Peptides against a protein of PDB entry 3J47. Designs and how they scored, part 58

Target 1, 121 residues: chain A of PDB entry 3J47
Amino acid sequence: IRLTNQLKSLKGLQSKLKDVVEYLDKVINKELPINHTILGKLQDVFNLLPNLGTPDDDEIDVENHDRINISNNLQKALTVKTNDELMVIYISNLVRSIIAFDDLIENKIQNKKIQEQRVKD
Target 2, 69 residues: chain B of PDB entry 3J47
Amino acid sequence: YEEKEESNLAATKSMVKIAEQYSKRIEEEKELTEEELKTRYVGRQDPKKHLSETADETLENNIVSVLTA

## One batch from the design tools (peptide; made by RFdiffusion4, then SolubleMPNN)

Design b2_p16_3_s1 (from b2_p16_3, 11 letters changed)
Fold by OpenDDE base, seed 5:
Structure b2_p16_3_s1 (fold): chain B 121 residues (1-121), chain C 69 residues (1-69), chain A 16 residues (1-16)
Amino acid sequence: as target 1 above (121 residues)
Amino acid sequence: as target 2 above (69 residues)
Amino acid sequence: ERYELNLQVLKKLREL
């Protein structure tokens, strides 16, 4: 359910971005006047998007650690954080898997002892 | 779209809560391991079974955490 | 801290 909702939101965003690109192409070709309202909303969206576009500025703003979000430089720091979180989850899953295996082994040993006792009786 | 964005925000907030729950789940897993050690000494099947069930529940919670991460 | 907690769980599991 959650993944499907995220995918639908991403598809909607992609469609909107495509419409914007098509509009920008028409403005460049002088087929339509610049709609300042659409451009203003796009600028607001781009300003809300962590800076995806400037490759050169080394200033990793450390503060906004919490959002797995789109921008490459912030995304590098966020990717490191996400990788650390994924590693913790992975280790936790391994630990739980090992506990479950230990219980399975103990259950098998007990079952074997019960079978050996039944053969001796 | 807004409903999905709200769901994603709720999921992100849930990740922070998962980190806190993770610490609690690790403590529960430690308690289970101690009970398993005790059950190995007592030779009674019942405590070991309960320990295994709690370990499985803990695993399920981690899988849900991975799916939400 | 989380890594140390996981390491402790792994140590206990290894003792079983």
Scores: peptide ipSAE 0.471, ipTM 0.851, DockQ to the pose 0.019
Fold by OpenDDE base, seed 1:
Structure b2_p16_3_s1 (fold): chain B 121 residues (1-121), chain C 69 residues (1-69), chain A 16 residues (1-16)
Amino acid sequence: as target 1 above (121 residues)
Amino acid sequence: as target 2 above (69 residues)
Amino acid sequence: ERYELNLQVLKKLREL
C-alpha cells in the first residue's frame, strides 16, 4: 500500500513536470500565453526543491533534513541520510535472519537428539 | 496530490521516530541473543523460545519500516 | 554510531 502510494505520487509529479515542459515549449513557440498562476506555483515548487540548476560554489549551509533525492547537493545530503537509514534497516534484517537461522539450527539439533533417544529405547 | 504530500511528510516524521525505535530494537535483539546463549548452557527450552520470538518481532518491525520508507 | 551498533549485533549473531 505505502509503496504504491509513493509510486503514484512520483508518477503524478512526472506527469505535471511533463505538462510544464510542454507548456514552456508552446510559450517559446508563441503558441500559448504563459499561465502566470501555474508558473508561480512551479516557481514555489522549485524554491522548495534545493537548487537543481546552477553549480555556483556558494556553501549555503541549508540544514534541510537528509532524506529526499530531489536536487544534487541537498539531494546528496539526503542521499547520505537515506543510505544510512537503509543500511540500518538492512543490517537489522540480516540480524533477525541470523537469529531465525540459529533457532532453526537449534530446533534441528533438538529433533535429532529426540530421534536418537527413541532409537535407543 | 496534496493529500499524498502530507502523507509523505507524516511518513518522513515517522521515520525519524522509527530510527530511534530501531536503536531500542537493536538493544532488545542483543538481550535476546544473550538469553539464547544462557539457554544453551542451562539446557532450558523456554529462554531460547523467548529469544526467537522477540527476534522475529524485531524482524517484522524492520520489514515494516523498510516498506514504509 | 548506529553503524557500529549494527556491527556489534552482527558479531553477536556470528558467535551463536
Scores: peptide ipSAE 0.476, ipTM 0.856, DockQ to the pose 0.020
Fold by OpenDDE base, seed 2:
Structure b2_p16_3_s1 (fold): chain B 121 residues (1-121), chain C 69 residues (1-69), chain A 16 residues (1-16)
Amino acid sequence: as target 1 above (121 residues)
Amino acid sequence: as target 2 above (69 residues)
Amino acid sequence: ERYELNLQVLKKLREL
């Protein structure tokens, strides 16, 4: 459910961005008037996007790094971090699965012993 | 779209806590394994069942964390 | 550190 929702939101964002690009192309071609309200909202969105353009601001606090950086360079560092986190979670899931299997095996052994005792009585 | 955006925001907030929660979850898993060992020696089924349930809950939380990450 | 902790849990599970 959560992954499906995230994928749907990402697809919706992609569609909106495409619509904006198409609108901007029509404005450049003088086919449509500039909608200042849409441009203002788009500018706000771009300002909230991690700065793709300036390599020089090394100091942007590590805490905002968990935002999926669509930007390739900051995205590489974030991708490495995300990959490490995903690997840790995967290993933890594997370990939990093994524990659950061990418990299942033990329960099966105990049930077998109880059945063997009932056959002897 | 809005419901999914809210879910992604909640996911991002959860990711910040994942590192701390992960360390705690590993400790909880170690405790479960120790109680399983104790239950094998003592032969009491009830502690083992509780350990299995806690291990499953911990697994589900990790899966949710992966899906959120 | 996290990987080493996971490895310890795996070793403990192998002993069960």
Scores: peptide ipSAE 0.487, ipTM 0.860, DockQ to the pose 0.019
Fold by OpenDDE base, seed 3:
Structure b2_p16_3_s1 (fold): chain B 121 residues (1-121), chain C 69 residues (1-69), chain A 16 residues (1-16)
Amino acid sequence: as target 1 above (121 residues)
Amino acid sequence: as target 2 above (69 residues)
Amino acid sequence: ERYELNLQVLKKLREL
């Protein structure tokens, strides 16, 4: 369900981006007047997107480390964070698997003891 | 579309909470491991079962976290 | 810190 919803959202975003590109091409070709409302919303979206421009070295604000944003430069810092989170999750899964195996081994030992007692009776 | 975007935002906020919950889950896993050890010595099956169940729940929560990431 | 916590869990699991 969640994955399907994410895929649907991504497809919707892709379609909207395509419509924006087509609109921008028509505006460049002087076929349509500039819709200031659409451009304003698009500018707001671009301003909310982490600056895809070459960051001058100083403005890597430490606070944005936490958000997986697709922008290439912020994407590197976000990729590192994502890798760390994935590593933690992976280790946690391994730990849980080991605990589950330990329980299975102990259950097997108990079952064996019960069987040995039944053979002696 | 908007409902899924809201769900993704909630999932991202859940990831931050998952990091905190992860620390708590590791502590819960440690406590359960001690109970399992105690159960192995005392011969009480119940604490061991509870440990296994909590370990499984912790595992499920991490899998859901990975799938959300 | 998170890595140390994971290492502690792994140590406890090894003791079982």
Scores: peptide ipSAE 0.477, ipTM 0.854, DockQ to the pose 0.019

Design b2_p16_3_s2 (from b2_p16_3, 12 letters changed)
Fold by OpenDDE base, seed 4:
Structure b2_p16_3_s2 (fold): chain B 121 residues (1-121), chain C 69 residues (1-69), chain A 16 residues (1-16)
Amino acid sequence: as target 1 above (121 residues)
Amino acid sequence: as target 2 above (69 residues)
Amino acid sequence: DYYEKNIELQKQLREL
C-alpha cells in the first residue's frame, strides 16, 4: 500500500512536472498566459519539496539550459535527502538490533548460569 | 495522488522528527543499555527485562519508521 | 544498499 502510494505520487509528480514544463514552454512562447492556479499548485508541491527551484518566471534571464540543471539539481538534492533519511533509519535499526543482540547474549548468559546452578544442586 | 502526497509529507515530517528522535532514541538506547549493564551487575532480572523490552520497542519503532520511509 | 542492509539486520534480529 505505501509503496504503491509513493509510486502513484511519484507518477503524479512526474505528470505534473511534465505539464508544468509544457505550460512554461507555452508561456515562454507566448502561446498561453501564466496560469496562477497552476503556479500556486506547483508552489505547494515545491513547498512540500524544499528547494526544487522553480524561480519566479519574471526574474529569470538565465538561459534555459541552466534551469533544467537547477531542476535536476533539486531533484538530486531531494534524492540525497531521501537517501540520508534512509541512512538514518538504517543506522537506527542497526542500533536497535545491536541492543537486541546484547539482550539476547545476556539472556543466554543468564540461562547458562541457571543451568550451572541446577547442576550443582 | 493528493492523499499520498499528504501521507508522504507527513512521513517526511515524521522522518525529520525521527531524525531528531533518532538522536534522542540513541541517547535513550544508551541509557537503557546502561541500565541493562547496571541490572546485569545488580543481578535483578526485572530491570534487565525492562531494558530489553525498551530496546525492542525502540527497534520496532525504527522498523515502523523504515516501513514508513 | 542501505535497504538491503536493513533487511539483513531485521533478519538477524528475528533470528535472535
Scores: peptide ipSAE 0.528, ipTM 0.855, DockQ to the pose 0.024; fails the geometry check
Fold by OpenDDE base, seed 3:
Structure b2_p16_3_s2 (fold): chain B 121 residues (1-121), chain C 69 residues (1-69), chain A 16 residues (1-16)
Amino acid sequence: as target 1 above (121 residues)
Amino acid sequence: as target 2 above (69 residues)
Amino acid sequence: DYYEKNIELQKQLREL
């Protein structure tokens, strides 16, 4: 359920981004007049998006490194964080698997002891 | 879409909390394993089952965290 | 037609 919702949200975002690109291309080609209201909303969206494209401002505040947010330069920092989180999850799964195997081995040993006792009786 | 985005954000925040809890859970799993080792000597099956169940729950939570991530 | 498309896009954004 959660994954399906995430995928649906991502697909919706992708569709919207595609529509924006198509609109911008039409504006660049002078096929459509610039809709100032849409551009204002897009500008707001881009401002809310981590600043992808401004190479010059050095002060990429180090503190926001931790959040999974999608877009380009901040994405590298976020990719590192995501990798760290994935690594922790991987180690967690390994540890749990080891515990599960230990329990399985113990169960097998117990079953063997029960079977040996039944053969002696 | 907004509801799903909110759920994803909540899930991501929960993952950070889960990472912190993970360290604690690892310690709890170790303690349970030690109790199972002790239970092998005491012959009580119930503590072993409880440990196994706790380990499984911990695994499930990690899997959900991975899927959320 | 362009205005209508923009309105529809805004509706989709609100649904998202």
Scores: peptide ipSAE 0.389, ipTM 0.812, DockQ to the pose 0.056; fails the geometry check
Fold by OpenDDE base, seed 1:
Structure b2_p16_3_s2 (fold): chain B 121 residues (1-121), chain C 69 residues (1-69), chain A 16 residues (1-16)
Amino acid sequence: as target 1 above (121 residues)
Amino acid sequence: as target 2 above (69 residues)
Amino acid sequence: DYYEKNIELQKQLREL
């Protein structure tokens, strides 16, 4: 359910971005007038999305940690954080799996011993 | 879309808290594994079962954390 | 190393 909702949101964002690009191309080609309201909303989205479009300005502060895909530089920092988190989760899952397997092995050994005792009786 | 974004933000905040709790859970899992090993040598089934149950709970919490991530 | 250990543990479980 949660993963499906994240995928739906990402697909919705992708569709909206495609529509904006198509609109901007039509405005550049003078096929449509500039809609100031759409541009204002897009600007607000870009301000909330750390540095998608402007390559130049250097030192945007390291603090905005976790959001994977937004902007290439922030995305790199977020990718590193995400990679670290995924690594911790992976190690934890492996450790838990090992413990579960060890318990399963012990249960099977016990079951075999019980069967061997029943055959001797 | 807005409801999903709010859910994702809440999930991200929860994930930070989960990361802190995760370190503690790893230590708890190690303690349980040691108890299971001791129980194998003593031949008592009960401590091993408790260790297995705690390890399973820890695994479930990690899977939920991965699904949240 | 950890992944290899998990694979080996899974093999032991399958042999039981």
Scores: peptide ipSAE 0.486, ipTM 0.844, DockQ to the pose 0.015; fails the geometry check
Fold by OpenDDE base, seed 2:
Formats: structure tokens, sequence, C-alpha cells
Structure b2_p16_3_s2 (fold): chain B 121 residues (1-121), chain C 69 residues (1-69), chain A 16 residues (1-16)
């Protein structure tokens, strides 16, 4: 369910971005008049997007960096953070699996003891 | 699309919390394993069951964390 | 590599 929702959101974003690009191209080519409302919303989107294009903003806080797969250099730092998170999740899953195996082994030992007692009775 | 975006935002917030709680979850898993070991020695099924349940909950939380990553 | 290991561990858990 969650992965499907993320994929749908990404597809929706991709479609919207494509529509925006097509609109901007038509405006640049003077095929359509400039819509101020659309332009204002687009500017708001660009202001909310981390500076994808400027290499110089080294200083922006590590926290906002995790969300945006879009920019290559920011993407490297984000990729490192994502990799670290994936490693933590992997280790946690391994530990949980080990505990589950230990419980299964104990349950099997108990079941064998119960069967042995039933054969003696 | 909006429902998925909301789910992704919630997932991202959950990932931050997962990083903070990871050490605590590891400690809880260790405690459960110790209780299982103690239960194996003492022959008390109830502590073992509780440990198994806590381990399962920890596993589920990790799976949710992976799905949100 | 980690994903493959997790899948193998899950298979072992199902066999128990």
Amino acid sequence: as target 1 above (121 residues)
Amino acid sequence: as target 2 above (69 residues)
Amino acid sequence: DYYEKNIELQKQLREL
C-alpha cells in the first residue's frame, strides 16, 4: 500500500512537471499568453524546491536534504543518508529475524518434549 | 495523489523518529533475547512469549521504516 | 547484498 502510494505520487508529480514544462514552452514560443496565476504558483513551487541548480549553498541544514532525490550533488549527500537509513533498517530486520528464529527453535524443542511425554504415557 | 503525498510525508517524519528510536529498539530486542534465554533455563513459557511478541513488534516497525525509506 | 541476505533469512524463518 505505502509503496504503491509513493509510486502514484511520483507519477503524479512527473505528469504535473511535464505539463508545466509544456506550458512554459508554449509561453516562451508566444503560442499562449502568460497566465499570472500559474506563474505565481510555479514560483511558489520553485521557492519550496531546494536550490537544485546552485552549487554554492553548502550551508543549508542537513534535515531538509533527505526529501529530494532530484539534485545530483544534494542527491549524493541525500543518497549517503538514505544508505545509512537502509543499513540501519537492514540490521534491525536481521536482529528481529534472529530473535524470531530463537523463538521458533524453542517452540520446536518444547513440542518435541511434549511429544516424547505423550509417547511415554 | 494527495493521499499518497500525505502518506509519504508521514513516512518521512517516521524515518526521522526511527533513527532516534533505533538504539532504543536494539536495546529492547536484547532484553527480549535475554528473557527468552532466561525462559529456556527456568522453563517459564510466558516470558518467552512476551519476548517473541516484542521482537515481532520491533520487526514490524523496522519493515514499516523500510517501506517509508 | 543486504537485501539478498534479508530474503534468505526470511526463507530460513519460514522453514522453521
Scores: peptide ipSAE 0.506, ipTM 0.847, DockQ to the pose 0.020

Design b2_p16_3_s3 (from b2_p16_3, 10 letters changed)
Fold by OpenDDE base, seed 1:
Structure b2_p16_3_s3 (fold): chain B 121 residues (1-121), chain C 69 residues (1-69), chain A 16 residues (1-16)
Amino acid sequence: as target 1 above (121 residues)
Amino acid sequence: as target 2 above (69 residues)
Amino acid sequence: DIYELNLQVLKQLKEL
């Protein structure tokens, strides 16, 4: 359920972004009038998105820590944080898998000992 | 779409809490491994089963965390 | 052989 909802949100965002690009291309070609309301909402989204486009502003604004794939530099820092979290999850899953495997091996050894004792009796 | 955005925000807040809980779960996994090691020396019955059960619970919580990410 | 394998798995767990 949760993964399906995330995928649906991502697909919806991708579709909306494609529609905006197609609209902008039609406006540039003078095929359609500019919808100011859609452009204003898009500008608000871009302002909430850390600046993708200007390479020059050096100020690493420290505060906005967490994972959203927003803008290339902040997105890079967020990607690093996401990568670290994924690494921790991966290591824990590996540890649990190893413990479960160890228990399975011990159960097999016990079963083998029980079988060997039954053959001697 | 809006309901899903709220769900994603709640999920992100839950991830920070999960990271703290994850550090605690790693410590619980270590305790389990020590109990298994002791149970191999002491003979047949009780501590090893408890260790296995706690390891399984820890694994389930990690899988839920990955699915939540 | 199986006991030795379990001991090896436990050693790998301690290194993590």
Scores: peptide ipSAE 0.453, ipTM 0.840, DockQ to the pose 0.014
Fold by OpenDDE base, seed 4:
Structure b2_p16_3_s3 (fold): chain B 121 residues (1-121), chain C 69 residues (1-69), chain A 16 residues (1-16)
Amino acid sequence: as target 1 above (121 residues)
Amino acid sequence: as target 2 above (69 residues)
Amino acid sequence: DIYELNLQVLKQLKEL
């Protein structure tokens, strides 16, 4: 359910981005006038997107460079966090699989000992 | 769309919590393996079984976390 | 052989 909802949101975002690109291409080709309302909404979306753009060199506070580094580093730290989360999940699954395998081997050894005792009686 | 965005935000918050829980679960799994090792030396079956059960529960919780992520 | 295999699995678990 949750994964399906995330996939649906991602697909919806992808479709909307495609519609925006198609609209921008039509505007560039002078086929349609610039719809200021759509452009304003797109600008709002881009302003909400982590600033991918210009590292302007200016003295703006270490906190905003940490926030833009936290934005490229937030997309990189969200990618790193997603990678770290996936890594943690992978390691956990591996460790659980090994423990389950160890228990299976122990159970098999115990069963074999019980069978060997029954054959000696 | 909004419901899915809320679900993704809740997922991301859950992922942070899962990462913390995962570190704790790895430590719990190591403790279980040590108890199993100790149980092999002491010859008591009960601690080994408990370790196995806790490891399985930890695995199930991680699988559910992956499926929910 | 099975005891050695279990010991190897336990060693791998300890290294993780």
Scores: peptide ipSAE 0.464, ipTM 0.849, DockQ to the pose 0.013; fails the geometry check
Fold by OpenDDE base, seed 3:
Structure b2_p16_3_s3 (fold): chain B 121 residues (1-121), chain C 69 residues (1-69), chain A 16 residues (1-16)
Amino acid sequence: as target 1 above (121 residues)
Amino acid sequence: as target 2 above (69 residues)
Amino acid sequence: DIYELNLQVLKQLKEL
């Protein structure tokens, strides 16, 4: 359920981004007049997006590094953080699987001992 | 879309909580392994079973956390 | 052999 909602939100964002790109292409091609209101809102969204493109300005506000949000350089750092988090979860799952496997082995050994005892009786 | 965005925000907050819970769950998993080890020494199946169950619960919670991440 | 294997797995789990 939760993952499905996240996927739906991501798909919605992707669709909206695609619509923006298509709109910008139409404006560049002079097919449509620039809708200033939509552009202003998009510009606000882009300004809220962590700086994607210019690597040179050192003032990457480090504070947003931890939050998954969208923009490429900060998004790269956020992608790295997300990847690290996923890696931690993966390692944890492996550890649990190893523990569960150890328990299964022990249960199998115990069952074998019980069976051997039953054959001796 | 907005409802899903709210759900994603709630999911993100839950991930932070999951990270904290993850550290705790790792510790709980270690405790289970120790109890299993103790159970092997005592020959009592009950502590070992409890450790196994807690390890399984910890795994399930991590899987859910990864899927939620 | 199975007992030794289980002991090795337990040792690896303790090192983690």
Scores: peptide ipSAE 0.441, ipTM 0.839, DockQ to the pose 0.013; fails the geometry check
Fold by OpenDDE base, seed 5:
Structure b2_p16_3_s3 (fold): chain B 121 residues (1-121), chain C 69 residues (1-69), chain A 16 residues (1-16)
Amino acid sequence: as target 1 above (121 residues)
Amino acid sequence: as target 2 above (69 residues)
Amino acid sequence: DIYELNLQVLKQLKEL
């Protein structure tokens, strides 16, 4: 359910971005007047998006480490943190899988002992 | 779309809480492993089953955490 | 701390 909702939101965002690009292309081609209200809302969306666009300015302001999934230079530092967190989760999953496997082995050994006792009786 | 956005926001908030919950889950896993070891010495099946169930629940919670991340 | 905890769990699993 959650994954499906995330995919639906992402698809909706992608469709909206495509519509915006198409609108911008029509405005550039002078086919439609610039709708200032739509552009203002888009600018607000872009300002809420962590700065995607400028590759050259070296000042990676380090402060907001915790928000893993959002774009650009802050994303690079966040990507490192995200990778570390994912690694920890991965190791934890492996450990749990090993515990479950050990329990399975023990259960199999017990089942064999029960069967051997039944054959002796 | 809105329901999914709310779900993603809830997931993000959950990720912050997952770090705290993770420490607790690891402690629960350790306790279970000790119970298994004790159960091997006592030869009773019941504590081992409980350990296995708790280890499985902990694994499921980690998988959900990975899927949310 | 989480890595150390995972390592402890792995050690316990190896002893089983």
Scores: peptide ipSAE 0.481, ipTM 0.849, DockQ to the pose 0.018

Design b2_p16_3_s4 (from b2_p16_3, 10 letters changed)
Fold by OpenDDE base, seed 3:
Structure b2_p16_3_s4 (fold): chain B 121 residues (1-121), chain C 69 residues (1-69), chain A 16 residues (1-16)
Amino acid sequence: as target 1 above (121 residues)
Amino acid sequence: as target 2 above (69 residues)
Amino acid sequence: DAYELNLEVQKKLREL
């Protein structure tokens, strides 16, 4: 369920981005008037989205290194934090898996002992 | 879409809490392992099963946390 | 910390 919701959200975002690109192309070609309200909302979305676009501007302020994975250029610093969190979760899952396997092995050993007792009787 | 975005935001806030809960879950897993040891001595299959179930629940919670991140 | 904790859980698991 959760994964499906994330995938649906990503697909919706992709569709919206495509519509925006098509709209911008029509505006550039003077086929449609600029809808300032849509552009304003889009600009707000782009401003809230960590700057994906321009690789060139030098001022990567070092200070915000500790914050989480949102978008591509700020996403590099955020990717480091997200990688650390993902590593912790991965290790936790591995530990839980190991415990579950140990219990499974023990259950299998017990079942084998019960079968051996039944064969002796 | 908006409901999922809200769920992702809630999930991100939950990740900070998950780090704290992770330490607590590790302690809970340790306690379960001790119960399995005790069950091995007591010869009752039921405590071992309970430990396995709790380990599985803990694993499921971690998987959900990974999927949320 | 998480790695050390995993190692401890693995040790307990091996003792079972």
Scores: peptide ipSAE 0.516, ipTM 0.854, DockQ to the pose 0.018; fails the geometry check
Fold by OpenDDE base, seed 1:
Structure b2_p16_3_s4 (fold): chain B 121 residues (1-121), chain C 69 residues (1-69), chain A 16 residues (1-16)
Amino acid sequence: as target 1 above (121 residues)
Amino acid sequence: as target 2 above (69 residues)
Amino acid sequence: DAYELNLEVQKKLREL
């Protein structure tokens, strides 16, 4: 359910971005008038996107840890945090799987011993 | 689309809590491993079963956490 | 650290 909702949202965003690009191309070619309402909403979306442009290395502001998805440079620092979190979750899942396998192996060994005793009786 | 956006926002808030709960989950995994060792020595099936169940619950919580990130 | 704690859990699992 959750992954499906994320994928649906991304597809909707992609479709809307394509529509905006097509509209902008028509406006540049003077085929259609500018729809100010659509442009205003798009500008609001772009202003909410972290700045992609300035490569200035130094101010990796430590505080904005949580925003994984949005912008490549700030997203690089956030992507590192996300990778670390995903790594921790992966290792935790691996550890749980190993514990579950150990219990399963022990249960199989016990079942085998019970069967061997029943064959001797 | 809006329902999914709300779900993603709720997920992001849950990630902050996951970081705090992660330390507790690791301690729970350690306790489970100790109970498994004790059950192996005592030869009683009941403690081992309880350890396995708690390990599974911890795993499920981690999977939900990954899906929420 | 989460990495150190995970390493400790993995060590305990290898001892079982």
Scores: peptide ipSAE 0.524, ipTM 0.859, DockQ to the pose 0.019; fails the geometry check
Fold by OpenDDE base, seed 4:
Structure b2_p16_3_s4 (fold): chain B 121 residues (1-121), chain C 69 residues (1-69), chain A 16 residues (1-16)
Amino acid sequence: as target 1 above (121 residues)
Amino acid sequence: as target 2 above (69 residues)
Amino acid sequence: DAYELNLEVQKKLREL
């Protein structure tokens, strides 16, 4: 459910971005007048979006590495954080799977010993 | 879309909580492994079963966390 | 470190 909602939101954002790009291309080609309302909403979205474009070398405070903050260097930091979180989850799942497997092996060994004892009796 | 955005925000907050819970779950998994070792020495099936159940619950929680992430 | 903790859990699990 949550992944489906996240995927739907991402798809909705992608569709909206595509519509904006198409609109901007039409404006550049002088096919349509600039819709100031759409542009204002887009500017608001871009102001809410991490600065994707300008690698200005400015001292992005190392402290924000942990916060999923929206800026591009921040989005890279967010991507790194997301990757680290996914890696932690992956390792945890592996460890749990190994523990469950070890318990299964032990249970099978115990069951086999019980069966061998029943055959000897 | 808005419900999904709220769900994504909740998921992001949940990811921070999941990282904290992950550290706790790893510690719980270590405790379970120690209990399993102790159960092998004591020969009582009950602690081993409890360890296995807790490991499974921990695994399920991690899977749900991955699916949420 | 979560990685070190996971490695320790994996080591303990391999010893079982």
Scores: peptide ipSAE 0.530, ipTM 0.865, DockQ to the pose 0.019; fails the geometry check
Fold by OpenDDE base, seed 5:
Structure b2_p16_3_s4 (fold): chain B 121 residues (1-121), chain C 69 residues (1-69), chain A 16 residues (1-16)
Amino acid sequence: as target 1 above (121 residues)
Amino acid sequence: as target 2 above (69 residues)
Amino acid sequence: DAYELNLEVQKKLREL
């Protein structure tokens, strides 16, 4: 359910971005007047999006480490944090798997012991 | 779309909470392992079963965390 | 650290 909702939101965003690009192309071609209200809303959306576009400015403002999934330079710092979190989750899963495996081995040993006792009786 | 966005926001908030819960889950796993060791010495099956169940629950929670991340 | 905790859990598991 959650993954499906995330995919749906992403697809909706992609469709909206495509519509914006098409609108911008029509405005550039002078086929439609610039709708300032739509452009303003898009600018607001872009401002809320962590700066995707400018590769060259080296000042990675380090502060907002916590938000893993969002856009470009902030996204690089966030990618590092995401990687660390994923690593921790992976290690935790591995530990749990090892514990479960040990329990399985113990259960098998107990089952063998019970079978050996039944054969002796 | 809005429901999914809300779900993603909730998932993100949950990720922050998962870091705190992770420490607690690790401690629970350690306690279970100690109970298994004690059960081997006492020869009773019941504590080992409880340890196994708690380890499984901890594993499930980690898997859900990975799927949410 | 998560790594140290994992190492401890693995040690306990090996002792079982």
Scores: peptide ipSAE 0.507, ipTM 0.854, DockQ to the pose 0.017; fails the geometry check

